# Ledger of designs, part 266: peptides against a protein of PDB entry 8OXM

Target 1, 371 residues: chain A of PDB entry 8OXM
Amino acid sequence: FKAEFRLAGGVNLPKIIDCVGSDGKERRQLVKGRDDLRQDAVMQQVFQMCNTLLQRNTETRKRKLTICTYKVVPLSQRSGVLEWCTGTVPIGEFLVNNEDGAHKRYRPNDFSAFQCQKKMMEVQKKSFEEKYEVFMDVCQNFQPVFRYFCMEKFLDPAIWFEKRLAYTRSVATSSIVGYILGLGDRHVQNILINEQSAELVHIDLGVAFEQGKILPTPETVPFRLTRDIVDGMGITGVEGVFRRCCEKTMEVMRNSQETLLTIVEVLLYDPLFDWTMNPLKALYLQQRPEDETELHPTLNADDQECKRNLSDIDQSFNKVAERVLMRLQEKLKGVEEGTVLSVGGQVNLLIQQAIDPKNLSRLFPGWKAWV

## One batch from the design tools (peptide; made by RFdiffusion4, then SolubleMPNN)

Design b2_p24_8_s3 (from b2_p24_8, 15 letters changed)
Fold by OpenDDE base, seed 3:
Parts: C-alpha cells; sequence; structure tokens
Structure b2_p24_8_s3 (fold): chain B 371 residues (1-371), chain A 24 residues (1-24)
C-alpha cells in the first residue's frame, strides 16, 4: 500500500488508495469508510445477473446493453475496498467542480453551482409551488452542458457519434434496471462516467427497493434523467435511441420476472443484506449543514427501549419485504398506479415522471435536480 | 428459529446453484 491517498468526490469522501498488487501492478482502490459495502457487493451481483439476461436476448445483445460493474471486496459492515474504475470521473466533478466545471467553462454568465444550491436550500421547507418556481428560475439560468463531455474527449466525428450512442445506451440500461431494483440516491457524485467508453458506472447502491421514497424528503423520480443527462444524448434527447433501449431493457426484465423475483426474495431475507432504511442512514443522506453540530454520536441512547419484542420486529420486517416483492412483481407486470401498461406505455410513463420539473423540484437539494 | 436459519441456508444454496447455472 502506498501511504498516499486521494479524496474522491462525494459526501462520504471515499479515499482512493493506490495499492501495489503482488503482481507489481498499481491498482487504485476506493476505500469507503462508513458505507455498507455489502450492499454494493450484493447489488453488483444483481447487475451481473441482469447483464447475463441482457446478453442472452438477441435484441439487447445487438444493442450492447449492459450495466457497468465493479469489484467490491467488503472488509466489514462499515469498511471495504472498491476497485476504483480507472479512467472514470463523477459526472458532478465534470459538470460542477467549482470554477473548472463544464457549466462554468461553457456558461460563465449562468448561475454558479453554489448559487443554484443556495436558492434551492432556501426553499427546502417551503411549499411545492414555491419550490417549483425557484427550480424553474434556477433551470432558466443554469443551462445544460453535458454534450461537451463527448465533444472534449472524442475529437473524431465517427468516434464521437459511437461514444454518444454508448452513453445513451448506458443511461437507458441503468435507468430501467435501476427502476426495477428501486435504486435511489442517484446524485451526481454517485454516477461516474468512463472517459474512454462514455458508459456510466453507478456507485453507492445502499438505497434500493424504493427505500428512497421513505426518506424525510421522498424521492419523486424513478431514475436520474435530468437536463444534463439528456443533453449528453445530443439533439434527439430522450427520443429514438434512449427510448428504444429502455423498451428493449424493460422487455428483458419483464420476460425474466420469475428469475428476478426469486433472486430478490433471497436477498430481502438475507440477514447480512441490510437494505432497510434506518433513521441514522436517512439523517446521513439528507443531513443539513446546520445539523452537523448536533450529530455528536450520543452512543448512550439506551439500547433498552429499541428492544421491541423480536417477534414484532420480525413481523414488521416480513411485511415490508412482502410489500417490496409485491411492488417488484407489479413493475415486472407493467402495473403502474393500478393500470397494466405495455412496455412502451410503462417506459413512456417513467420518462415523463423522470423529466417532470414538478417531480424534480421536490427532490432533496443535495440531489441537484437542476444538473 | 434453527429451522428458519436452515431454510434460509437451503434457499441461499439453491440461489447460489441457480446463479452458477446461469453463469455457465
Amino acid sequence: as target 1 above (371 residues)
Amino acid sequence: SEELEKLLEELRKKAEKLLEELLK
């Protein structure tokens, strides 16, 4: 191990450690210090299975629809080593990294990322109407620039076009699989982009099975399809390639219902896979800068009163697990709001929900829905 | 209960086998 570490972006400030392997090769390793890396490891196995299903289907295989996976070595419930995806950058680092971000470079007269954050934090406790108005003002004065990622990295027009298609396919695949699994916390630091392939790598998979909906500020979108995410697809936006890749991914997921349900059922009842949202995790994910002062871990809160009878905890857990399985079955049947939809109808509804500025304006300001 | 742990371990072994068969 080298004594030198770099901080990666994100709330958890994961430490990038350069490790020299027994083979003499330097490998960058991401060390997360507080996250349950078992959740990431389990979700990577689920992604590998989804990739196997996508490779077996001729239409998804021809489109090269895959979710990028990474190796996770959990060392403990609170620590582990992630294989850092060499040649990836957080989309947030490219877009909104202080003065060097693409928004500042290409739109110097727009609001700063800090001004946008501040405006949305000021209305965090306000009505949905006030949040929507301020979100629309922020969006008007913070125009998307993510098209420039592929333009900067890929100067050859034919390569540029191919990489933009790879990006669009990666967004589509990860969006649909992420929706099926109920992945939350898709903020701009939890989504990396590969600088060589233009494919996305999703990290920090601890909010799954729609547990983002029970946060103090509930998640209101099925996946991240914000203006910059769409801008990276080019002039067609969500139409054409993205929509077709979402539909083909959803077809494979729906046709694999029994397999997906069986695997998720095993995971929901695995006592080592803590997928449930707890109050401390919820507070951590949606902490306010003002709340940092009172998070003295009073470790002394009597562990006695949370000894609700083991039987009542188990019954409550089982009811939550059953509800998650029922909702997964509904998604895989195309049941949305009590109506059975076609694959095209379901994908259309999800796209509309994800791009709706009313849904985006209601998200926690830390999610940065204007990016 | 020890029976529930055994059932979970059998389900886990079945899931691992299904995963191994899916990965072949």
Scores: peptide ipSAE 0.010, ipTM 0.484, DockQ to the pose 0.021
Fold by OpenDDE base, seed 2:
Structure b2_p24_8_s3 (fold): chain B 371 residues (1-371), chain A 24 residues (1-24)
Amino acid sequence: as target 1 above (371 residues)
Amino acid sequence: SEELEKLLEELRKKAEKLLEELLK
């Protein structure tokens, strides 16, 4: 380890340390000191399996449909080394978190990111109708700018077009794979973009198997397909390349039903893979930024007591695991809301659900659904 | 507990084998 460290951007201020590998190569490593990186490690293995399925299919292979993966080495329950995704930036950092964020640069007369967040926090406990009205006002005064990412990074028109296509394919693949696995907590800090490839890297994979739906503010969208995410695809938006890549990814997932069910069954019952939502994790994920400072010290003590009532927890756990497997089987059969859909019908429903401003307005304000 | 651990180990071995067959 080098004695020098850098702080990465983001809420948890992860330490970037330069490590010399056994191969003599210096690698930047992200040290997360508080997150259970075992969840990320397991989900990276699942993503590798999904990538293998996508590489076997001629149509998805030709389209280079892959979910970006990173190496995770869990060192303990509370510490691990992430291979730092060198040359990636959180989409939130580019869009809203810097004083020179793309929204401020390209739309200086729009609401600030802070004003948008404040307005949505003020209505957090209000009716769905009031949330929707305020969300629409925020969206009207906060116009998407993510198209400028590729325009700033790729000045050559042919390269720009290829990178925008790579971005669109990456969003499609990660959206469908993420939906099948029930990935949640897809806020703008948990999605990185590679500045060289324009591909997305999903991090912080701790909300899986639709456990985002049992949060105090339930997740109402299957994946992140917000206005900025769509704006990055360019003029065609969700139509054409994105839709076709979603359909081809979904086709491979549905045709791999037995394999995916077997893998997820193993993971659900793996005692080392804590996928279940606990109240402390739920509180942490949906805390106000102001409240994050105080709860940090007490999380160390009570990990021991929650293990005690094993018997009632076991029956509840098994019922949740069975429900997750049943829902996964439904998704892989194309069963949505009790109806069997074609691949195109299922993908269309998921796109409509993800872009619906009524669904987006109901999300936790920290998810930043207006971005 | 022991039967569940054995079942998990069998499932892990099955998943690893399926993974190896998928990686071929």
Scores: peptide ipSAE 0.017, ipTM 0.543, DockQ to the pose 0.022
Fold by OpenDDE base, seed 1:
Structure b2_p24_8_s3 (fold): chain B 371 residues (1-371), chain A 24 residues (1-24)
Amino acid sequence: as target 1 above (371 residues)
Amino acid sequence: SEELEKLLEELRKKAEKLLEELLK
């Protein structure tokens, strides 16, 4: 292990450590807290199950629809190492790195990522109309560039085309699986892209089961489908391959309703899987960069066993778990806003919700919905 | 049902093994 660590971007400030393996090879590893690793590990198992369902279906198997998983390696009772997906980069790092980000390289006359963030932070407490107007101004002056990822990495036109399709399929699969599991919007640093496969890897799965909707700034999109995410698909955008892959993924999920409900039920009632949103986690998830300076509480995890009076907390927990299961059942039946939709109708609604500038303008500015 | 139970049991065993490895 090198003594130097870097903070990865993302909510839980994961530490990237450079490790020299016993083979003399340098490997980057992500170090997270115990609870984050448990949640990530459980969600990776759920993704593996979703992949099993997708591989059993001939149509999704032929399309190679998978959600990328990573190996969680526990190192200690309080810390584990995620085997960092070697050859991945955060989408946020590629797009909005302050030094060499693709927006700065390809759009040097556009607003900086900092200017965009500042403008959106200034209107954070304003009306939805004011947020929308400023978001549209930001979007006009911050044009998407993620198409250049595949163009930079894949110089052969046939390989480039294949990798752009792999990316589009990966976004579709992860978006629909993420919607079913209620992962919501994903911070740009919590989506990695594989530089060889062009497939996405979702990390930092600390918000699941639509718990993003109960944040101080509630999530307004079913998944991240921002302008850069769409730009990476190329000229067809959300149409054609993306839509068809979403529909085929949703068909498999809906046809696997009993399986998914049973698995999620077991997970929701697992006492070792803390999926519930707490106020401190909510504040941390939507912390302002300006507020990072003061909240160094050394949370001395004094194991104050708050002997939470078992009865009232158990009832509140059970009610939240039941609500999550009911909402999951609705999604798997195609029930949206009290109406039963076809797979195509449901996928269309989700895509429209995810790309709607009105919904995007209402997101927490720290998650950079203009990227 | 049996394949689901087997998948759940594999999930549980993987979760338990991950937990045991996290508890070591």
Scores: peptide ipSAE 0.009, ipTM 0.492, DockQ to the pose 0.023
Fold by OpenDDE base, seed 4:
Structure b2_p24_8_s3 (fold): chain B 371 residues (1-371), chain A 24 residues (1-24)
Amino acid sequence: as target 1 above (371 residues)
Amino acid sequence: SEELEKLLEELRKKAEKLLEELLK
């Protein structure tokens, strides 16, 4: 291990450590010191299974539809080494880095990322109408720039076009797989983009199975499809390649219903896989950057006493697990809001939900739905 | 309960086996 580390950003400020392997190769490792990397590890295995299903299908294989995975070596419940995705950058760092972010570079007269966050934080406890109005004002004065990622990284027009397609396919696959697994909206620091492939890597999988809906500010989108995410697809946005790749991914997921249900059932009942939302995790996920400094010392002490009421927790847990399985079965049948939809109808509904400014305006401001 | 842990371990082994069969 080198003595120097970099912060990758994100809530836990994961440390990027350069490691020399036994093979003499230098590898970047992400060391998360306080996250349940076991959840990430389990979800990476589920993603590998989804990838296997996608590779078996001719239509998804031809489109190279995959969810990018990374190696996770959990060292404990709250520590582990991630094989850091070498040559990746958080989309949030590219977009809204305070010094050199793409928004500041390409839109210097727009609101700063801080101004946007401040405006949305001021209305966080306000009505949905007030949130929507302020969100629309923020969006008007914070125009998307993520198209410039591929333009900066891929100067050759043919390469640029292929990489934009790779990005669009990656967003589509991760969106649909993420919806099926209930990953929901993803913080901009928890989505990495590969600087060589333009594919997305989702990290910090601490919200799964729609547990984002039970947060203090409930999640209102099926996946992250914010304006910058869409802008990276180019002029067609969600239409054409993205929609078709979502449909083809959803077809494979729905046709793999029994397999996916069996896998998720095993995971939901695995006592080593704590997917449930707890109040501390909920607080942590929706903390203000200012509040991160104060809450860290007190959370370590009282973890011992909550273990005792196992029996009432078990019945509540089983009911939550059953509800998750039922909802997963509904998704895989195309049941949305009590109606059975075709793959195209379901994908259309999900896209509309994900891009709806009313839904986006209701998200936790810390997750930056305007980015 | 020890029975539930055993059932979970059996389910886990079945899932791992299904995973291995799917990864083949």
Scores: peptide ipSAE 0.015, ipTM 0.478, DockQ to the pose 0.022

Design b2_p24_8_s4 (from b2_p24_8, 14 letters changed)
Fold by OpenDDE base, seed 2:
Structure b2_p24_8_s4 (fold): chain B 371 residues (1-371), chain A 24 residues (1-24)
Amino acid sequence: as target 1 above (371 residues)
Amino acid sequence: DEELKKNLEELRKKAEELLKLLLE
């Protein structure tokens, strides 16, 4: 370990430490404190399996549809070493950094990221109608700029076009696989973009199996397909390449139903994989930025005493696991809202749900649905 | 409890084997 560390962006201020491996290579490591990296490690294994399924299919292989994975070495329940994705930046840091974010650079007359957040926080406890109206006002005064990421990084037009395609494919693959696995908490700091490949890297995979729907403010979208995410695809938006890559990914997932069910069943019953949402985690994920300073949970090790009676926990756990498996089976059959949809119909519904301003306006303000 | 643990360990082994067979 080198004595110097850098802070990565994001809420948890993870420490970037340069480590020399046993192979003599220097590797940047992200040391997350207090995060249970076991969840990330398990979800990375699931993503690797999804990538194998996608590579076996000729249509998805030709399109290079993959989810970017990173190596996770959990060291303890409170510490792990993430292989730092060198050359990645959080999309939130590029878009809405207070100093030199792309919104401020390209749209200096729009609302600041802070003004947008403040407006949405003011209506957080208001009606869905009031949230929608304020969200629409925010969206009118905060126009997408993520197209400029590829334009800044890739000056050659041919390279620029290839990288924009790689981005669009990465969004499509991660969106569909993320939906199948019920991946939540897709805020702008939990999605990195590779500055060389333009591919997305999803981090902080602790909200899975639709556990985002049981948050105090439920998640209302299947994946992040916000205006900036769409703007990064260029003029075609969600049409053409994105839609077709979603459909081909969904086709592979649906055709792999038995395999995916078996994998998820094993994971749901793995006693080492705590996928369930707990009240403390829910509070942490939806804390106000102003409240972040005081609630350092001194998770003193001794508050293990909320081992509620094992018997009632087991029955409740099994019923939740069964519901997750049933819902996964429905998704893999194309059952949405009690109707069996084709792959194209299902993908269309998911896209419409993800881009619906009514759904986006209902999200927790920390998710930054206007970005 | 013990039978459920055994079945879970066997399922975990089968999943790890399926994972290996999928990754090979």
Scores: peptide ipSAE 0.011, ipTM 0.484, DockQ to the pose 0.022
Fold by OpenDDE base, seed 1:
Structure b2_p24_8_s4 (fold): chain B 371 residues (1-371), chain A 24 residues (1-24)
Amino acid sequence: as target 1 above (371 residues)
Amino acid sequence: DEELKKNLEELRKKAEELLKLLLE
C-alpha cells in the first residue's frame, strides 16, 4: 500500500488507496470503513445472476444488456476492499462535484449546484406544492448537460454514437434490475460511469428491497432517471432504445420470477445479510450537511449486544421479509397499484413515475433530483 | 434457533449452488 490516500467523494468518505500488487502492478482500491460491504458483495452476486439471465435470453444478449459489476472483498462487517473501477468517474463529480463540473462549464449562467441545493433545502419541510414550484424554478435555471460526457470522451462520431447507445442500454438495464431489487433512487456519487465503455456502475448498495420508501423522506421514484441521466441518452431521451431495453430487461426478469424469488428469499433470511433499514442508517443517509456538527456523539460502540429479545424482533423481521417478497412477486407479475400490467404498461408506468417532476420534487434534496 | 440457522445455511448453500449452476 502507498502511504498516500485520496478521498473519494460521497457520504461515507471512502478512501482510495493506491496499492502495488505482488505482481508489481499498481491498482487503486477503495477502502470503505463504515459500510457493510457484505451488502455490496451480495448485491453484486445478485447482479451477476441477473446478467446470467440476461445472457441466456437471445434478445437481451443481442442488445448486450448487462449491469456492470465490481469485485468486492469484505474484510469485516464494516470494512472491505473494493476493486476500484479503474477508468470510472462518479456522474456527480463530472456534473457538479468539481470546480470544472459540466454544469459550470457548459451553463455558467445557470444556478450553481449549491444554489439549487440551498433552494431545495429551504423548502424541504414545506408543502408538496411549494416543493414542486421551487423544483421547477431550479430545473428552469439548471439545464441538463450530461450529453457532453460522450461528446468530450468520444470525438469520433461513429464511436460517439455507439457509446451513447451503450450508455442508454446500461441505464435501462440498471434501472429495471434496480427497480426489481428495490434500489430506488441512487445518489449521483453512487453511480459511476466508465470513461471507455460509457456504461454505468452502481456502488454503495446499502438501500435495497424498497427500504428507501421507509426513509424520513421516502423515495418517490422507482430508479434514478433525472434530467441529466436522460440527457446522456441524447435526442431520443427515454424513447426508442431506452424504452425497448427496459421492456426486454423487464421481460427477462418477469420470465425468471421463480428464480429471482428463490434467490431473494434466501438473501432476505441470510443472517449475515443486513438489508433492513436501521434508524441510524436512515438518519445517516438523509443527514443534512448542517446536522454533521451535532452528531458527534462519541458513539462508543459499546458492543452492547442488544440481546434483541429474539421473539419480538424475529416476528417483526419475518413480517418485513414477507412483505418484501410479496412486493417482489407483485413486481415480477407486473402488479402495480393493484393492477396487472403488461411489460410495456409496467415499463411505461415506471418511466413516467421516474421522470415526473412532482415525484422528483419530493425526493430528499441531498440526492439532487435536479441533476 | 439452531434449526433455523441450519435451514438458513442450507438455503444459503442452495442459493450458492443455484448461483453456480446459473453461472455455468
Scores: peptide ipSAE 0.011, ipTM 0.501, DockQ to the pose 0.023
Fold by OpenDDE base, seed 3:
Structure b2_p24_8_s4 (fold): chain B 371 residues (1-371), chain A 24 residues (1-24)
Amino acid sequence: as target 1 above (371 residues)
Amino acid sequence: DEELKKNLEELRKKAEELLKLLLE
């Protein structure tokens, strides 16, 4: 290990360390503190399996539909080493990194990322109507620029076109797989883009099985399909390649229902896989900058009162696990709001939910729904 | 408790075997 470290972006400030292997090769490692890397490790196994299903299907294989995976070595419930995806950058770093972000470079007269954040924080406790109005004002004065990622990185027009297709396929695959698994907390620092492949790498997989819906500010979108995410697809937006890749991914997931249910069932009952949302995790994910001062870990709150009878905890856990499995089965059958939809109908509903400014305006300001 | 733990460990082993068979 080198003595030097770099900070990656994100609330946990993960440390990038350079490790020299026994082979003399330097490898970048991401050291996450405070996160349960077992959740990331388990979700990477689920992604590998989804990739196997996608490779077995001729239509998804021809389209090269995959979700990017990374190696996770969990060391403890609160520490581990991630293989840092060399040549990746957080989408948030490219788009909104202070004065060097693409929004500032290409739209210098728009609102700053800070002004947008401030405006949305000011209305955080306000009505949905006030949140929507301020969100629309922010969106009008903060125009998407993510098209410039591929234009900056890929100067050859043929390569540029191929990489934009790779990006669009990666967004589609990860969006549908993420929806099926109920993956939450898809803020712009938890989504990396590979500077060589234009594919997305999803990190921080601790909010799964729709546990984002039970946050103090519930998640209102099935996946991240914000204006910059769409702008990266080019002039066709969500139409054509993206929609078709979502449909083909959803077809494979629905046709693999029994396999996916069996695997998720095993994971939900694994005592080493803490997928449930706890109040401390919820507070941490939606912490306000102002509240940083009072989180002295008073570790001294009596562990005694949370000793509700083990039997009542187990029964409550089992009922939550059963509800997750039932909801997963509904998704895999195309049941949305009590109606059975075709693959095209289900994908269309999910796209509409993800791009609806009413849903986006209700998200926690830290999610940055205007980006 | 021990019997439930054994059943969970057997289920995990079966799932790992199924995962292996699916990855082969």
Scores: peptide ipSAE 0.009, ipTM 0.461, DockQ to the pose 0.021
Fold by OpenDDE base, seed 4:
Structure b2_p24_8_s4 (fold): chain B 371 residues (1-371), chain A 24 residues (1-24)
Amino acid sequence: as target 1 above (371 residues)
Amino acid sequence: DEELKKNLEELRKKAEELLKLLLE
């Protein structure tokens, strides 16, 4: 380990440490000191299994449909070493986090990211109609720019085209796998893009199995398919390559129903894998940036008392696990809203749900559904 | 508790074996 570390930013101030391996190679490691990396580690294993299923199928293999994985070594319930996704940047950082974010560079007359967030926070407790109106105003004055990521990174037109296709395939695979696993909407900081491959890396997998639906502000989208995510696909948007890659991924997932159910069942009942939403986790995930400073001290003290009511928790847990399995089985059968859909019909419904401004306007403003 | 842990450990082993068979 080098003596120097960098902060990756974020609430938990994860430390990026350069490690020299026994092979003499420098590897960046992200050390999270306050996050449960076990969920990330388990979900990376599930992604590897999904990748194996995708590699076995000729159509998905030909399309190179994979969900990007990273190595996670959990050290404790609250600490671990991640292989830092070298050569990746958070989509949120490229788009909005810095003064030199792509929105400010390409759309200097649009609303600032702060103005957008403020407007949406002001209506957070308002009606769905008011949220929708303000979201539409925000969207009109905050136009997507993520197309410029590939244009900035890949100057050769042929390389640019191939990388845009790689991005589109990565979004499609991660969207469908993420839907099957119930990852829901993903914060823009928790989606990394590889600067060399244009593939997405999903990190901080703290919401799985549709637990985002039980948040104080429930998720309303099956996956993140916001305007910037779509803009990165280029002029065809969700049509053509994205849709076809979603369909091919969904075909493999549905044809692997028994395998996926068995895997998820084992995970849901693994006592070492806490996937359930707790109030503290819910609060953390939907904290306001201003509230981050005050709540950190109190959360460390009371962890001892909540362990005692195990028996009533067990029946409630089993009922939640059964519901998750039932919903997973429905997804894998193409059952949406009580109707059995074809793969194309199911994928179409999911895309429409994910891009619907009404659904996006209802998301937690902290997750920046306008980005 | 112990029997449930044992069954879970057996399920985990079966899942790891299925995982191995899937990764082979």
Scores: peptide ipSAE 0.010, ipTM 0.471, DockQ to the pose 0.022

